# Ledger of designs, part 46: peptides against a protein of PDB entry 7SFY

Target 1, 41 residues: chain A of PDB entry 7SFY
Amino acid sequence: ELFNLESRVEIEKSLTQMEDVLKALQMKLWEAESKLSFATC

## One batch from the design tools (peptide; made by RFdiffusion4, then SolubleMPNN)

Design b2_p20_8_s2 (from b2_p20_8, 15 letters changed)
Fold by OpenDDE base, seed 4:
Structure b2_p20_8_s2 (fold): chain B 41 residues (1-41), chain C 41 residues (1-41), chain A 20 residues (1-20)
Amino acid sequence: as target 1 above (41 residues)
Amino acid sequence: as target 1 above (41 residues)
Amino acid sequence: RERLEQLKKELWELQEKLKA
């Protein structure tokens, strides 16, 4: 499939979605680790 | 389910997997844009 | 957690479509 404006838009949308999920997972990890630290200190 | 070492490992694996996909998509976008520039110049 | 798992699945499918 030839690269065109539509293909670029599709890739950019996917990248944005993945970045949002990454941020959410990082926040969940931080929260879980913070709670564990508090509970075990 | 209580947060434990196993839960942390699972989240870290998911994060790594998504980071790898992000890098791959960014590279594909760069390659496609570079080829388009070459073809249209 | 359920939302994140659903997004992971959707992103995997999108990834496969872009590779094809």
Scores: peptide ipSAE 0.105, ipTM 0.525, DockQ to the pose 0.053
Fold by OpenDDE base, seed 3:
Structure b2_p20_8_s2 (fold): chain B 41 residues (1-41), chain C 41 residues (1-41), chain A 20 residues (1-20)
Amino acid sequence: as target 1 above (41 residues)
Amino acid sequence: as target 1 above (41 residues)
Amino acid sequence: RERLEQLKKELWELQEKLKA
């Protein structure tokens, strides 16, 4: 299959979605760690 | 479920794996775009 | 395209593991 404008746009959308999920997971990890440290001190 | 050291380690491992997948996708996109530009000129 | 879909699937599986 040939790479074209539509293919590029679709891949970029998917990558953006993956980045958003990654950031959300990182935020959840940070939140959990922050709560843990708050409770520990 | 309580957040503990084991949970944190597991989440960090998963996040690292997701980052690797994201990087792989970005590289594949770059490769496709590079080949397209090469063929166009 | 097939490889992209496979990687998207791997991400989904990781996401589900974290939610569970």
Scores: peptide ipSAE 0.104, ipTM 0.517, DockQ to the pose 0.056
Fold by OpenDDE base, seed 2:
Structure b2_p20_8_s2 (fold): chain B 41 residues (1-41), chain C 41 residues (1-41), chain A 20 residues (1-20)
Amino acid sequence: as target 1 above (41 residues)
Amino acid sequence: as target 1 above (41 residues)
Amino acid sequence: RERLEQLKKELWELQEKLKA
């Protein structure tokens, strides 16, 4: 397929969504680690 | 399930993989945009 | 864990979409 503005916008949108997913997972990890640390205190 | 070291390691591994995918996709986008710009020159 | 798997799935779907 030929890359065009439409494709670029779609890719950027997808990248943003992936970044949001990453952030969500990072937060989940932090929360889990925080609770674990709290439990050991 | 109880969060443990094993789970943490797995999550961190997944996060790393996701980051690698993001980087790859970002590079792909950059390359596409670069070629497009080149084509317009 | 269920949420994690869901997010991993979403990532995979996005990845495949971008590769297409």
Scores: peptide ipSAE 0.109, ipTM 0.526, DockQ to the pose 0.058
Fold by OpenDDE base, seed 5:
Structure b2_p20_8_s2 (fold): chain B 41 residues (1-41), chain C 41 residues (1-41), chain A 20 residues (1-20)
Amino acid sequence: as target 1 above (41 residues)
Amino acid sequence: as target 1 above (41 residues)
Amino acid sequence: RERLEQLKKELWELQEKLKA
């Protein structure tokens, strides 16, 4: 593949998508841990 | 959904996978930009 | 759990794009 403006934009969009999914997973984990803490108190 | 050890482990593994892919994409972007810089010098 | 499976699917698709 040849690097150009189009390629850069595409990669950056993919990175953003992954960051969003990562954040969603982190939130799910946080919620689960929070519920556990609440239940064990 | 009930939070348990198995659920936590699964989520953490998924997070790790995503982080690895994210890093790979970042490296691809870096390499592309580096090549461009080299060519334009 | 259903949402987690969706996220895994999205991750897989992104991985495939990276390999392409």
Scores: peptide ipSAE 0.106, ipTM 0.533, DockQ to the pose 0.055

Design b2_p20_8_s3 (from b2_p20_8, 14 letters changed)
Fold by OpenDDE base, seed 4:
Structure b2_p20_8_s3 (fold): chain B 41 residues (1-41), chain C 41 residues (1-41), chain A 20 residues (1-20)
Amino acid sequence: as target 1 above (41 residues)
Amino acid sequence: as target 1 above (41 residues)
Amino acid sequence: EERLQQLEKQLWELQSRLKA
């Protein structure tokens, strides 16, 4: 498969989407751990 | 739903998996762009 | 958590696109 503007754009879109999901997961983990900390106080 | 070790482990596993895919995508993009650069030389 | 399951589904879909 030849690399071109179309393929680059597609890869970049996927990267952005994954980064968004990654950040969402990190926030979920942080929130859960924060609740755990609070509950143990 | 209560946060516990099981849920934390599951989230962390998902995070790790996403980070691995993210790195793979970044490498694919880099390789593609490298090939583009080389082909234009 | 349903949200976590949704995120895992999205991850799977992205992986499928990458490998396809």
Scores: peptide ipSAE 0.102, ipTM 0.534, DockQ to the pose 0.055
Fold by OpenDDE base, seed 2:
Structure b2_p20_8_s3 (fold): chain B 41 residues (1-41), chain C 41 residues (1-41), chain A 20 residues (1-20)
Amino acid sequence: as target 1 above (41 residues)
Amino acid sequence: as target 1 above (41 residues)
Amino acid sequence: EERLQQLEKQLWELQSRLKA
């Protein structure tokens, strides 16, 4: 498929969205592990 | 909700999968931009 | 977990867009 400005913008938007989701997952994992650590202390 | 081993494993699997997709998107963007650069040279 | 399921859904949608 042809690469144009719209395609680039769309891919970059997807990248940003995935990064946001990734961060959300990381935070959720951290929070869960933090609670676990607290509970076992 | 309770955090247990299964939950942790599931979250970590999701993280890994998202990282893989993120890399795929990055590569696709790079390839597209590389082709564009080549075409405009 | 509802939030996790939501994130997995978003991941699937993003993957679908990538493959399309």
Scores: peptide ipSAE 0.102, ipTM 0.532, DockQ to the pose 0.056; fails the geometry check
Fold by OpenDDE base, seed 5:
Structure b2_p20_8_s3 (fold): chain B 41 residues (1-41), chain C 41 residues (1-41), chain A 20 residues (1-20)
Amino acid sequence: as target 1 above (41 residues)
Amino acid sequence: as target 1 above (41 residues)
Amino acid sequence: EERLQQLEKQLWELQSRLKA
């Protein structure tokens, strides 16, 4: 709960990590949907 | 690796959950920085 | 999906750190 340089850095690292995972999930969804579209053509 | 309605729903739920957490982290960072600004004024 | 399970695990870990 105390804000200092260490706290800020840690939070920012967590944010970056979550964004990376989020992007990965989005890609997985896209790939699945794309394959479905291809197969149904 | 098989795409079906169940798979899509699960992925989308995960995405939503991650976005919520990401927003929470951003808010925590903002609050900390805001308090620092206030204290340093 | 195995990869999805891994991602869900990572999400849980991040949530735990946030709430801690």
Scores: peptide ipSAE 0.101, ipTM 0.534, DockQ to the pose 0.055
Fold by OpenDDE base, seed 3:
Parts: structure tokens; sequence; C-alpha cells
Structure b2_p20_8_s3 (fold): chain B 41 residues (1-41), chain C 41 residues (1-41), chain A 20 residues (1-20)
């Protein structure tokens, strides 16, 4: 409920973690599609 | 291991879900900081 | 914040699926 420096840091940490996972998923998707393209071209 | 239409769809669904959560976190951070600003101004 | 913990749980679940 209260906003303070500690809570902000915790939220920012979670944000960073989510962004890292998101990038990993995007990379996996890209890699998969790239391999598909390579195989079909 | 194999890439096919089904696996692509599954990854895309996960991506969308992650993006939604990311946006929610960002909104919460913004709201918290906005309230802090309001209280201190 | 309880809502934050809920989001962290969702993150963990997604990470688990990714690593599986």
Amino acid sequence: as target 1 above (41 residues)
Amino acid sequence: as target 1 above (41 residues)
Amino acid sequence: EERLQQLEKQLWELQSRLKA
C-alpha cells in the first residue's frame, strides 16, 4: 500500500525480470521461424 | 524441438500474456510514483 | 503489495513453461 524506495526497487526488479523473459521468448520465436525459413528456402 | 504451426501459436500466446503482465507492472509503478509526486507536491 | 506478488507468481509460471 505504501510507496517507498524499497517497493519501487522491488517493482523495477520484477520489470527487468519480465523483460528478460520476454526477450527470451521473442528470440526463441525468431530462431524457430528463421530455421523454418532456412529449411524452406 | 520441432517447429510447427501449433508450437508457433503457443509461443505467441505466451508472448502476449507476458506483455500484458509487463504492462500491468509498468502501470503499477507509474501509479505509485504518480501518487508519490502528488503527495509531495 | 498482494497484487505485486500475484504478478510475480504469473512471471514464475511463465518462466517455468519457457524452461520446460
Scores: peptide ipSAE 0.100, ipTM 0.529, DockQ to the pose 0.054

Design b2_p20_8_s4 (from b2_p20_8, 14 letters changed)
Fold by OpenDDE base, seed 5:
Structure b2_p20_8_s4 (fold): chain B 41 residues (1-41), chain C 41 residues (1-41), chain A 20 residues (1-20)
Amino acid sequence: as target 1 above (41 residues)
Amino acid sequence: as target 1 above (41 residues)
Amino acid sequence: RERLQQLEKELWELQSRLKA
């Protein structure tokens, strides 16, 4: 199993996509918490 | 659609799991790049 | 709930692609 430029690019693209998903989940969590705090006040 | 403690815990667990996968992939990328640089020197 | 499930699915697909 070799590592070449194409493999590196593929891994980096996957990492970027996962980071984007993480950020989306973090935003959803923040929004949900904000609504909860607002609704409980 | 409600947000409760159970929902928050589920989201936070998913975030933690994704962060762990990201870190693992970042380490794999670093190791691969290190081997490549070593092999090309 | 639907969005969370979709994001978890996307994570699984990414992992599967990297392992393939």
Scores: peptide ipSAE 0.096, ipTM 0.522, DockQ to the pose 0.056
Fold by OpenDDE base, seed 2:
Structure b2_p20_8_s4 (fold): chain B 41 residues (1-41), chain C 41 residues (1-41), chain A 20 residues (1-20)
Amino acid sequence: as target 1 above (41 residues)
Amino acid sequence: as target 1 above (41 residues)
Amino acid sequence: RERLQQLEKELWELQSRLKA
C-alpha cells in the first residue's frame, strides 16, 4: 500500500490512542500497587 | 478482586508488550516517512 | 480485571487496524 498523508495521519492518531491506553494501564498498575502497599503498611 | 503478585506480573507483562508494539509502530512510521521524503526529494 | 481486558482488546484492535 502506498503511504500518503492520510495514512500518516491515521497512524499518528493510532499511536496517540495507544499511548493513552499505555498511560491508563500504568495508572491502574500504580493505583493497585499503592493500595497494596497501603494495606501492608 | 484482590490484587496479588500474579495480577501485577500479568499487568507488567502486558505493559511491556504494549510498549514493544508502540516502538514497532513508531519505527514503521519513521520508515514510511523516510521513504516518502526520499521519494519526494 | 475487566478494565484490563478491555484495554487489551482495544490494543488488539489498534494493532489490527495498523497492520492490516
Scores: peptide ipSAE 0.099, ipTM 0.522, DockQ to the pose 0.057
Fold by OpenDDE base, seed 3:
Structure b2_p20_8_s4 (fold): chain B 41 residues (1-41), chain C 41 residues (1-41), chain A 20 residues (1-20)
Amino acid sequence: as target 1 above (41 residues)
Amino acid sequence: as target 1 above (41 residues)
Amino acid sequence: RERLQQLEKELWELQSRLKA
């Protein structure tokens, strides 16, 4: 496919979604670690 | 399943990998846009 | 764990869309 405005927008949208997923995973990790710390200390 | 050291390490590893992929994709996007700009101007 | 797997699946799907 040729790179055009539509393609760019779609790629940017996908990147944003991936960033959101990454953030969600980081939050889950933090939550798990926080709970563990709370339970162990 | 209980959250343990092994699980944490695995999750962190996965997160790092995803971050690397995200960066790679962003680089590809930048490269594509840069080439387009160069070719059009 | 199931949630993590779901997120990984979503990531894979996004990558597939970008590479397609």
Scores: peptide ipSAE 0.097, ipTM 0.517, DockQ to the pose 0.057
Fold by OpenDDE base, seed 4:
Structure b2_p20_8_s4 (fold): chain B 41 residues (1-41), chain C 41 residues (1-41), chain A 20 residues (1-20)
Amino acid sequence: as target 1 above (41 residues)
Amino acid sequence: as target 1 above (41 residues)
Amino acid sequence: RERLQQLEKELWELQSRLKA
C-alpha cells in the first residue's frame, strides 16, 4: 500500500490508541497488585 | 473478581502482546517513512 | 474482568488493522 499522509495519520492514530490501552492495562495491573498488597498486610 | 495469579498472568500477557504490537507499528511507521524519504531523495 | 476483555478486544482489532 502506498504510504502517504492518510496512511501516516492512520498509523499514528493506532499507535496513540494502543498507548492509551497499554496505560489502562498498566494502571489496572497496578490497582490489582495494590489491592492484593493491601489485603495481605 | 478476585485478583490472583491467573488474573495477573492474563494481564501481563496482554501487556506484552500490546507492547509487541506497538513495536511492530512503530517499525512499520519507520519503514514507511524511510521508504518515503528514500523515494523523495 | 469485563474491562480486561474489552481491552483484549481492542488489542485484537488493532492487530487486525495492522496486519490488514
Scores: peptide ipSAE 0.101, ipTM 0.524, DockQ to the pose 0.057

## One batch from the design tools (peptide; made by RFdiffusion4, then SolubleMPNN)

Design b2_p21_1_s1 (from b2_p21_1, 14 letters changed)
Fold by OpenDDE base, seed 3:
Structure b2_p21_1_s1 (fold): chain B 41 residues (1-41), chain C 41 residues (1-41), chain A 21 residues (1-21)
Amino acid sequence: as target 1 above (41 residues)
Amino acid sequence: as target 1 above (41 residues)
Amino acid sequence: SELVELLKRALELKSKLDALM
């Protein structure tokens, strides 16, 4: 595999985008579960 | 937003899959960078 | 390329997850 600066930058950008989505989904899951717990309390 | 058990399970599965891909990409990036560093040394 | 396939898979997963948000 040819790995240069352009490839590295592109991969890092993709990873950052995925991490942002992951965190957003984790937050949504937490919020939903928290609301459910609150409603049942 | 309607959040039920099916939605939660689907989100959790997607999160797990994304985490696996993220880890794989991070490992590949690390390996590529390590090889590049080694080659320049 | 294995790397290209991983990136492709990542993009596909991101698209699916975006649709869930």
Scores: peptide ipSAE 0.104, ipTM 0.521, DockQ to the pose 0.049
Fold by OpenDDE base, seed 4:
Structure b2_p21_1_s1 (fold): chain B 41 residues (1-41), chain C 41 residues (1-41), chain A 21 residues (1-21)
Amino acid sequence: as target 1 above (41 residues)
Amino acid sequence: as target 1 above (41 residues)
Amino acid sequence: SELVELLKRALELKSKLDALM
């Protein structure tokens, strides 16, 4: 019962949302690393 | 046929991969933010 | 912080996925 079409669709939605969070984290990482390269001393 | 054992295994693999990436991002962000606090100029 | 909120959201999504499997 746990592995029907409805459950699959819900899992896929959750995976997509998690991917969006990962992308946001990747951007934050890029910003942080970029700021390090701008150090002037 | 849409959500059988094979589909479940595939989803579990994807989830594991995403968790590994998230963990790596957390560590990298911590390192980057930590280095920023050490700036002396 | 924004980072903390993102991490919290990721954890929530993980727990949701784990509960479905």
Scores: peptide ipSAE 0.114, ipTM 0.497, DockQ to the pose 0.055
Fold by OpenDDE base, seed 2:
Order: sequence, then structure tokens, then C-alpha cells
Structure b2_p21_1_s1 (fold): chain B 41 residues (1-41), chain C 41 residues (1-41), chain A 21 residues (1-21)
Amino acid sequence: as target 1 above (41 residues)
Amino acid sequence: as target 1 above (41 residues)
Amino acid sequence: SELVELLKRALELKSKLDALM
């Protein structure tokens, strides 16, 4: 296991990218939920 | 600033939290999408 | 689907993080 600056920087980059994926999933959730509000008849 | 054990522990906590949120989002998306399959008329 | 691709990407990122720790 590496406890150095290089490892920290890569981990932080990966965490940021995961947050971006979470945001994208949240947007998809919003889209799906929004469609439920429309009449289908 | 060192990437020490304390920093690692905090990152692992954040990662676990993100995983929990991802799972919750997946479940909510499934619920929303499943409801769209039902007739509303 | 786009959802499946997002989930795959999340898994890939998790694997990279796990490899660093």
C-alpha cells in the first residue's frame, strides 16, 4: 500500500469522477420521476 | 501534507457512502421505471 | 442503456480506488 502524494492525487481524481457519475444517476432519476407526473392516457 | 492512515480512513468512509448512495439510486430508478410500465388509464 | 453504462463506469472507478488502497 502506498501512502504518498501520487496515490492521494489518483484517489482524489477517482472520487471526483465517482461524484460525477452519482450526479448523472441523480439526473436520470429526476428524468424518470418527472415522466411519472405526466398523463399517459 | 501526508497521505497518512487518517486520510485513508476518511477516503474509505467516503467511498462507502458513495456506494450506499449508488445502491439507493439504483433502487429508486428501478421503482420509477417499473411504475412507468403500469397502465394509468 | 445509459444507466447500465453509468453503473459499469462506477464499478470501474471503484476498482481503481480499491487497487490504490
Scores: peptide ipSAE 0.114, ipTM 0.495, DockQ to the pose 0.052
Fold by OpenDDE base, seed 1:
Structure b2_p21_1_s1 (fold): chain B 41 residues (1-41), chain C 41 residues (1-41), chain A 21 residues (1-21)
Amino acid sequence: as target 1 above (41 residues)
Amino acid sequence: as target 1 above (41 residues)
Amino acid sequence: SELVELLKRALELKSKLDALM
Protein backbone atom coordinates (compact mmCIF):
# COMPACT_ATOMS: atom_id res chain seq x y z
CA GLU B 1 0.00 0.00 0.00
CA LEU B 2 1.16 3.49 -0.83
CA PHE B 3 0.95 5.83 2.12
CA ASN B 4 2.28 9.30 1.46
CA LEU B 5 1.40 12.83 2.53
CA GLU B 6 -1.17 13.24 -0.25
CA SER B 7 -3.07 10.07 0.66
CA ARG B 8 -3.00 10.92 4.37
CA VAL B 9 -4.41 14.39 3.75
CA GLU B 10 -7.17 12.96 1.56
CA ILE B 11 -8.11 10.39 4.21
CA GLU B 12 -8.20 13.08 6.91
CA LYS B 13 -10.44 15.26 4.75
CA SER B 14 -12.80 12.35 4.11
CA LEU B 15 -12.92 11.48 7.81
CA THR B 16 -13.71 15.09 8.73
CA GLN B 17 -16.50 15.28 6.16
CA MET B 18 -17.98 11.99 7.38
CA GLU B 19 -17.85 13.18 10.98
CA ASP B 20 -19.60 16.42 10.05
CA VAL B 21 -22.38 14.55 8.25
CA LEU B 22 -22.65 12.09 11.13
CA LYS B 23 -23.05 14.93 13.63
CA ALA B 24 -25.64 16.67 11.45
CA LEU B 25 -27.68 13.48 11.12
CA GLN B 26 -27.43 12.78 14.84
CA MET B 27 -28.69 16.28 15.59
CA LYS B 28 -31.59 15.94 13.16
CA LEU B 29 -32.48 12.57 14.63
CA TRP B 30 -32.37 13.98 18.14
CA GLU B 31 -34.58 16.93 17.16
CA ALA B 32 -37.12 14.69 15.48
CA GLU B 33 -37.20 12.26 18.39
CA SER B 34 -37.49 15.11 20.86
CA LYS B 35 -40.48 16.53 18.99
CA LEU B 36 -42.04 13.10 18.79
CA SER B 37 -41.48 12.46 22.49
CA PHE B 38 -42.99 15.82 23.38
CA ALA B 39 -45.98 15.25 21.12
CA THR B 40 -46.61 11.75 22.50
CA CYS B 41 -46.55 12.86 26.13
CA GLU C 1 -39.48 17.10 6.16
CA LEU C 2 -41.08 13.68 6.44
CA PHE C 3 -39.88 11.78 9.48
CA ASN C 4 -41.45 8.35 9.81
CA LEU C 5 -40.32 4.96 11.07
CA GLU C 6 -38.94 3.92 7.68
CA SER C 7 -36.77 7.01 7.29
CA ARG C 8 -35.53 6.76 10.88
CA VAL C 9 -34.51 3.13 10.41
CA GLU C 10 -32.71 3.97 7.16
CA ILE C 11 -30.84 6.84 8.81
CA GLU C 12 -29.82 4.61 11.72
CA LYS C 13 -28.54 1.92 9.34
CA SER C 14 -26.54 4.47 7.35
CA LEU C 15 -25.11 5.98 10.54
CA THR C 16 -24.01 2.55 11.78
CA GLN C 17 -22.33 1.71 8.46
CA MET C 18 -20.61 5.09 8.38
CA GLU C 19 -19.30 4.61 11.91
CA ASP C 20 -17.91 1.19 10.98
CA VAL C 21 -16.11 2.58 7.92
CA LEU C 22 -14.91 5.57 9.93
CA LYS C 23 -13.39 3.26 12.55
CA ALA C 24 -11.73 1.14 9.86
CA LEU C 25 -10.21 4.22 8.22
CA GLN C 26 -9.02 5.57 11.57
CA MET C 27 -7.36 2.24 12.36
CA LYS C 28 -5.64 2.11 8.96
CA LEU C 29 -4.46 5.69 9.34
CA TRP C 30 -3.11 4.96 12.81
CA GLU C 31 -1.27 1.86 11.58
CA ALA C 32 0.27 3.72 8.66
CA GLU C 33 1.31 6.66 10.83
CA SER C 34 2.76 4.28 13.41
CA LYS C 35 4.83 2.54 10.75
CA LEU C 36 5.97 5.85 9.35
CA SER C 37 6.91 7.13 12.79
CA PHE C 38 8.86 3.96 13.48
CA ALA C 39 10.63 4.09 10.13
CA THR C 40 11.59 7.75 10.53
CA CYS C 41 13.14 7.21 13.94
CA SER A 1 -5.83 -1.40 -2.48
CA GLU A 2 -7.85 -1.87 0.69
CA LEU A 3 -7.34 1.78 1.60
CA VAL A 4 -8.72 2.97 -1.75
CA GLU A 5 -11.75 0.72 -1.37
CA LEU A 6 -12.46 2.11 2.10
CA LEU A 7 -12.27 5.65 0.74
CA LYS A 8 -14.68 4.77 -2.06
CA ARG A 9 -17.08 3.27 0.46
CA ALA A 10 -16.80 6.34 2.67
CA LEU A 11 -17.68 8.62 -0.24
CA GLU A 12 -20.63 6.44 -1.17
CA LEU A 13 -21.92 6.53 2.39
CA LYS A 14 -21.49 10.29 2.57
CA SER A 15 -23.51 10.66 -0.62
CA LYS A 16 -26.30 8.50 0.77
CA LEU A 17 -26.35 10.44 4.01
CA ASP A 18 -26.36 13.78 2.19
CA ALA A 19 -29.39 12.58 0.23
CA LEU A 20 -31.19 11.84 3.51
CA MET A 21 -30.55 15.34 4.86
Scores: peptide ipSAE 0.107, ipTM 0.518, DockQ to the pose 0.050

Design b2_p21_1_s2 (from b2_p21_1, 14 letters changed)
Fold by OpenDDE base, seed 4:
Structure b2_p21_1_s2 (fold): chain B 41 residues (1-41), chain C 41 residues (1-41), chain A 21 residues (1-21)
Amino acid sequence: as target 1 above (41 residues)
Amino acid sequence: as target 1 above (41 residues)
Amino acid sequence: SELVELLKRALELQSKLDALQ
């Protein structure tokens, strides 16, 4: 495998996409946990 | 800025770390949503 | 659901990461 500019760009794109998914999952987790704290039973 | 073997190793370490966090968030989200379905009030 | 789609995307990214290693 060649570690050239094209490979670097592909890896950086993958990292950015993973960061976006991570942020979305963190927000969903926060919302779910917030709703759990609203349980009054 | 050099895109050499050292840079590749650093990027792969970051990717691995992000993967671990994603897995942890997926599990936490599953647990939170599972508990929400148990609400009986 | 939105959550299901996010989990699917996360799985796809994990698979891509595994292929790079």
Scores: peptide ipSAE 0.076, ipTM 0.454, DockQ to the pose 0.062
Fold by OpenDDE base, seed 2:
Structure b2_p21_1_s2 (fold): chain B 41 residues (1-41), chain C 41 residues (1-41), chain A 21 residues (1-21)
Amino acid sequence: as target 1 above (41 residues)
Amino acid sequence: as target 1 above (41 residues)
Amino acid sequence: SELVELLKRALELQSKLDALQ
């Protein structure tokens, strides 16, 4: 496996995108839980 | 969109899986960078 | 739904990871 600037940048780009998706899912979970709390309290 | 225990568990499961993938990518990046450092130094 | 799209994106990124491993 060759590692160069191009491959590093590609991996870092993928990492950033996954972090963004992870944050989006966490926000969705928070919103859903907030709605549930409001509905049950 | 209905939010219940089943949907919450499913979302949390997905979050955990994505965190694992993120860690795997970070480890891959670290290994690649370590190899590059060894090769260039 | 938005959740489904996020999961699809996660799967795509995982496929890229698998290709690198």
Scores: peptide ipSAE 0.087, ipTM 0.512, DockQ to the pose 0.046
Fold by OpenDDE base, seed 1:
Structure b2_p21_1_s2 (fold): chain B 41 residues (1-41), chain C 41 residues (1-41), chain A 21 residues (1-21)
Amino acid sequence: as target 1 above (41 residues)
Amino acid sequence: as target 1 above (41 residues)
Amino acid sequence: SELVELLKRALELQSKLDALQ
């Protein structure tokens, strides 16, 4: 497997982007769940 | 936005999958970097 | 929706990361 600076940089950028998306999704999930309400007796 | 159980489950599955990929790539990066060696004087 | 776009982006990134493996 070939590994060089270009490959490393690309991987690192991709990881960062995915982490950002993950955080955004986590926040969306939290917001959605936080807004849920249930009828109580 | 519409949010229900199906949506939540799908989001959670996606998040888990992405986290797994992230971890795999982080390990791959670590392994690659750990194998790097440099010529020294 | 924003959620749909995020999921779409996630899928795209996953494909990109798969290509890097």
Scores: peptide ipSAE 0.087, ipTM 0.510, DockQ to the pose 0.047
Fold by OpenDDE base, seed 3:
Structure b2_p21_1_s2 (fold): chain B 41 residues (1-41), chain C 41 residues (1-41), chain A 21 residues (1-21)
Amino acid sequence: as target 1 above (41 residues)
Amino acid sequence: as target 1 above (41 residues)
Amino acid sequence: SELVELLKRALELQSKLDALQ
């Protein structure tokens, strides 16, 4: 495969978007677990 | 929404899968950039 | 739900990754 600036930029954009989704999922998990702890304590 | 063990496990599995994809993307980027550096040096 | 939307987005991004590989 040929790697050029366009390819790099596209990969970097995808990485950033995936990191954002990861953080959103982590926050959702944290919120759910926090509520569960509160409800059971 | 009700949070139970099944929900937590499902979210954790999704997180793990996304982390794997993130690492794959990062490796792809690193490899491409490494090859570019080699080719241009 | 928000979780469903996040999973859909994850799948889309995974598809893009596959296209780059």
Scores: peptide ipSAE 0.088, ipTM 0.515, DockQ to the pose 0.046

Design b2_p21_1_s3 (from b2_p21_1, 12 letters changed)
Fold by OpenDDE base, seed 2:
Structure b2_p21_1_s3 (fold): chain B 41 residues (1-41), chain C 41 residues (1-41), chain A 21 residues (1-21)
Amino acid sequence: as target 1 above (41 residues)
Amino acid sequence: as target 1 above (41 residues)
Amino acid sequence: SEDVELLKRARELLSKLEALQ
């Protein structure tokens, strides 16, 4: 079985989606860590 | 250009690893958010 | 090649993800 152009496009779309999710997670993680660092209880 | 099976398999393995790490990060985020939700201060 | 570049991109993303753990 050959790895065709359609499969490549699908992988590239997946990578792009993962990059977007990664950025969102980085921001949310920073926010969560910031809130936790200021937690007094 | 057609990619060979070896290249495809390696890319897919990398994507699978990334998905596993992403799930781990999502779990850590959930834990952090859960801790914040129970903060009484 | 394009497939090599895809592998590089995937490895870079994986490294970034692992660094966040």
Scores: peptide ipSAE 0.209, ipTM 0.590, DockQ to the pose 0.112
Fold by OpenDDE base, seed 5:
Structure b2_p21_1_s3 (fold): chain B 41 residues (1-41), chain C 41 residues (1-41), chain A 21 residues (1-21)
Amino acid sequence: as target 1 above (41 residues)
Amino acid sequence: as target 1 above (41 residues)
Amino acid sequence: SEDVELLKRARELLSKLEALQ
């Protein structure tokens, strides 16, 4: 068996985890950039 | 349905590339936060 | 197929990540 169900499930799990990290990074990046763009002295 | 060897390799390649991009995003986020932290008036 | 859809999803996610760079 070249590629079994377990391997596929693990890849799908990785994709899901990366999507979650992507969402977190998008929000954090937006927050940081927003603070920079709206920063006033 | 199971992946054939070609499909598995291609997906794994994509995941690796996504991880590399993720690292780049993490670095950009750090830079943005650093600029904010050291911003002076 | 399910396998093709998974590959498509991976490529789309990569595209979204690259768009954030």
Scores: peptide ipSAE 0.209, ipTM 0.591, DockQ to the pose 0.111
Fold by OpenDDE base, seed 1:
Structure b2_p21_1_s3 (fold): chain B 41 residues (1-41), chain C 41 residues (1-41), chain A 21 residues (1-21)
Amino acid sequence: as target 1 above (41 residues)
Amino acid sequence: as target 1 above (41 residues)
Amino acid sequence: SEDVELLKRARELLSKLEALQ
């Protein structure tokens, strides 16, 4: 559990990756929901 | 690429989980960085 | 599909990040 620069960098990279994925998913979800009709619900 | 209700719900659940983890990691990173000294850089 | 792949990536990334906690 020693936090060093390497660990921080790795965490930051992961966080950035997560944020990118989250944004992509949110966009996809929005697109899907915007097109989703009652018939598909 | 048709989202159905089940897919949407699953995506939303995942997004929520990721957002919660993101917040937790951001807090942890902040704590670590606040304690990080120049000697560790 | 792209959506399924994104979801898969999200789950995998989430697992990795949870391991970093």
Scores: peptide ipSAE 0.201, ipTM 0.597, DockQ to the pose 0.054
Fold by OpenDDE base, seed 4:
Structure b2_p21_1_s3 (fold): chain B 41 residues (1-41), chain C 41 residues (1-41), chain A 21 residues (1-21)
Amino acid sequence: as target 1 above (41 residues)
Amino acid sequence: as target 1 above (41 residues)
Amino acid sequence: SEDVELLKRARELLSKLEALQ
């Protein structure tokens, strides 16, 4: 396979998708940590 | 212009590593949420 | 080059992910 423009575009798309997942995970981690930190029991 | 093979291989390796880290983070998130959801208090 | 910059972005993202482990 050639690493040409099409391959670069696909890799950049994958990186963007992974960044979106990272953002979602960071938000969920905050939510989980918040539930734990503010727990009353 | 084509990207050279060395750069392509290294980028693909990095993408694979990030996917592995994402899997690990998703598992850790599940564990954290499970501790909260299955709490007995 | 473009490929070097793409690699840099990938490595930076990986570092951010690993920091959350």
Scores: peptide ipSAE 0.209, ipTM 0.589, DockQ to the pose 0.125

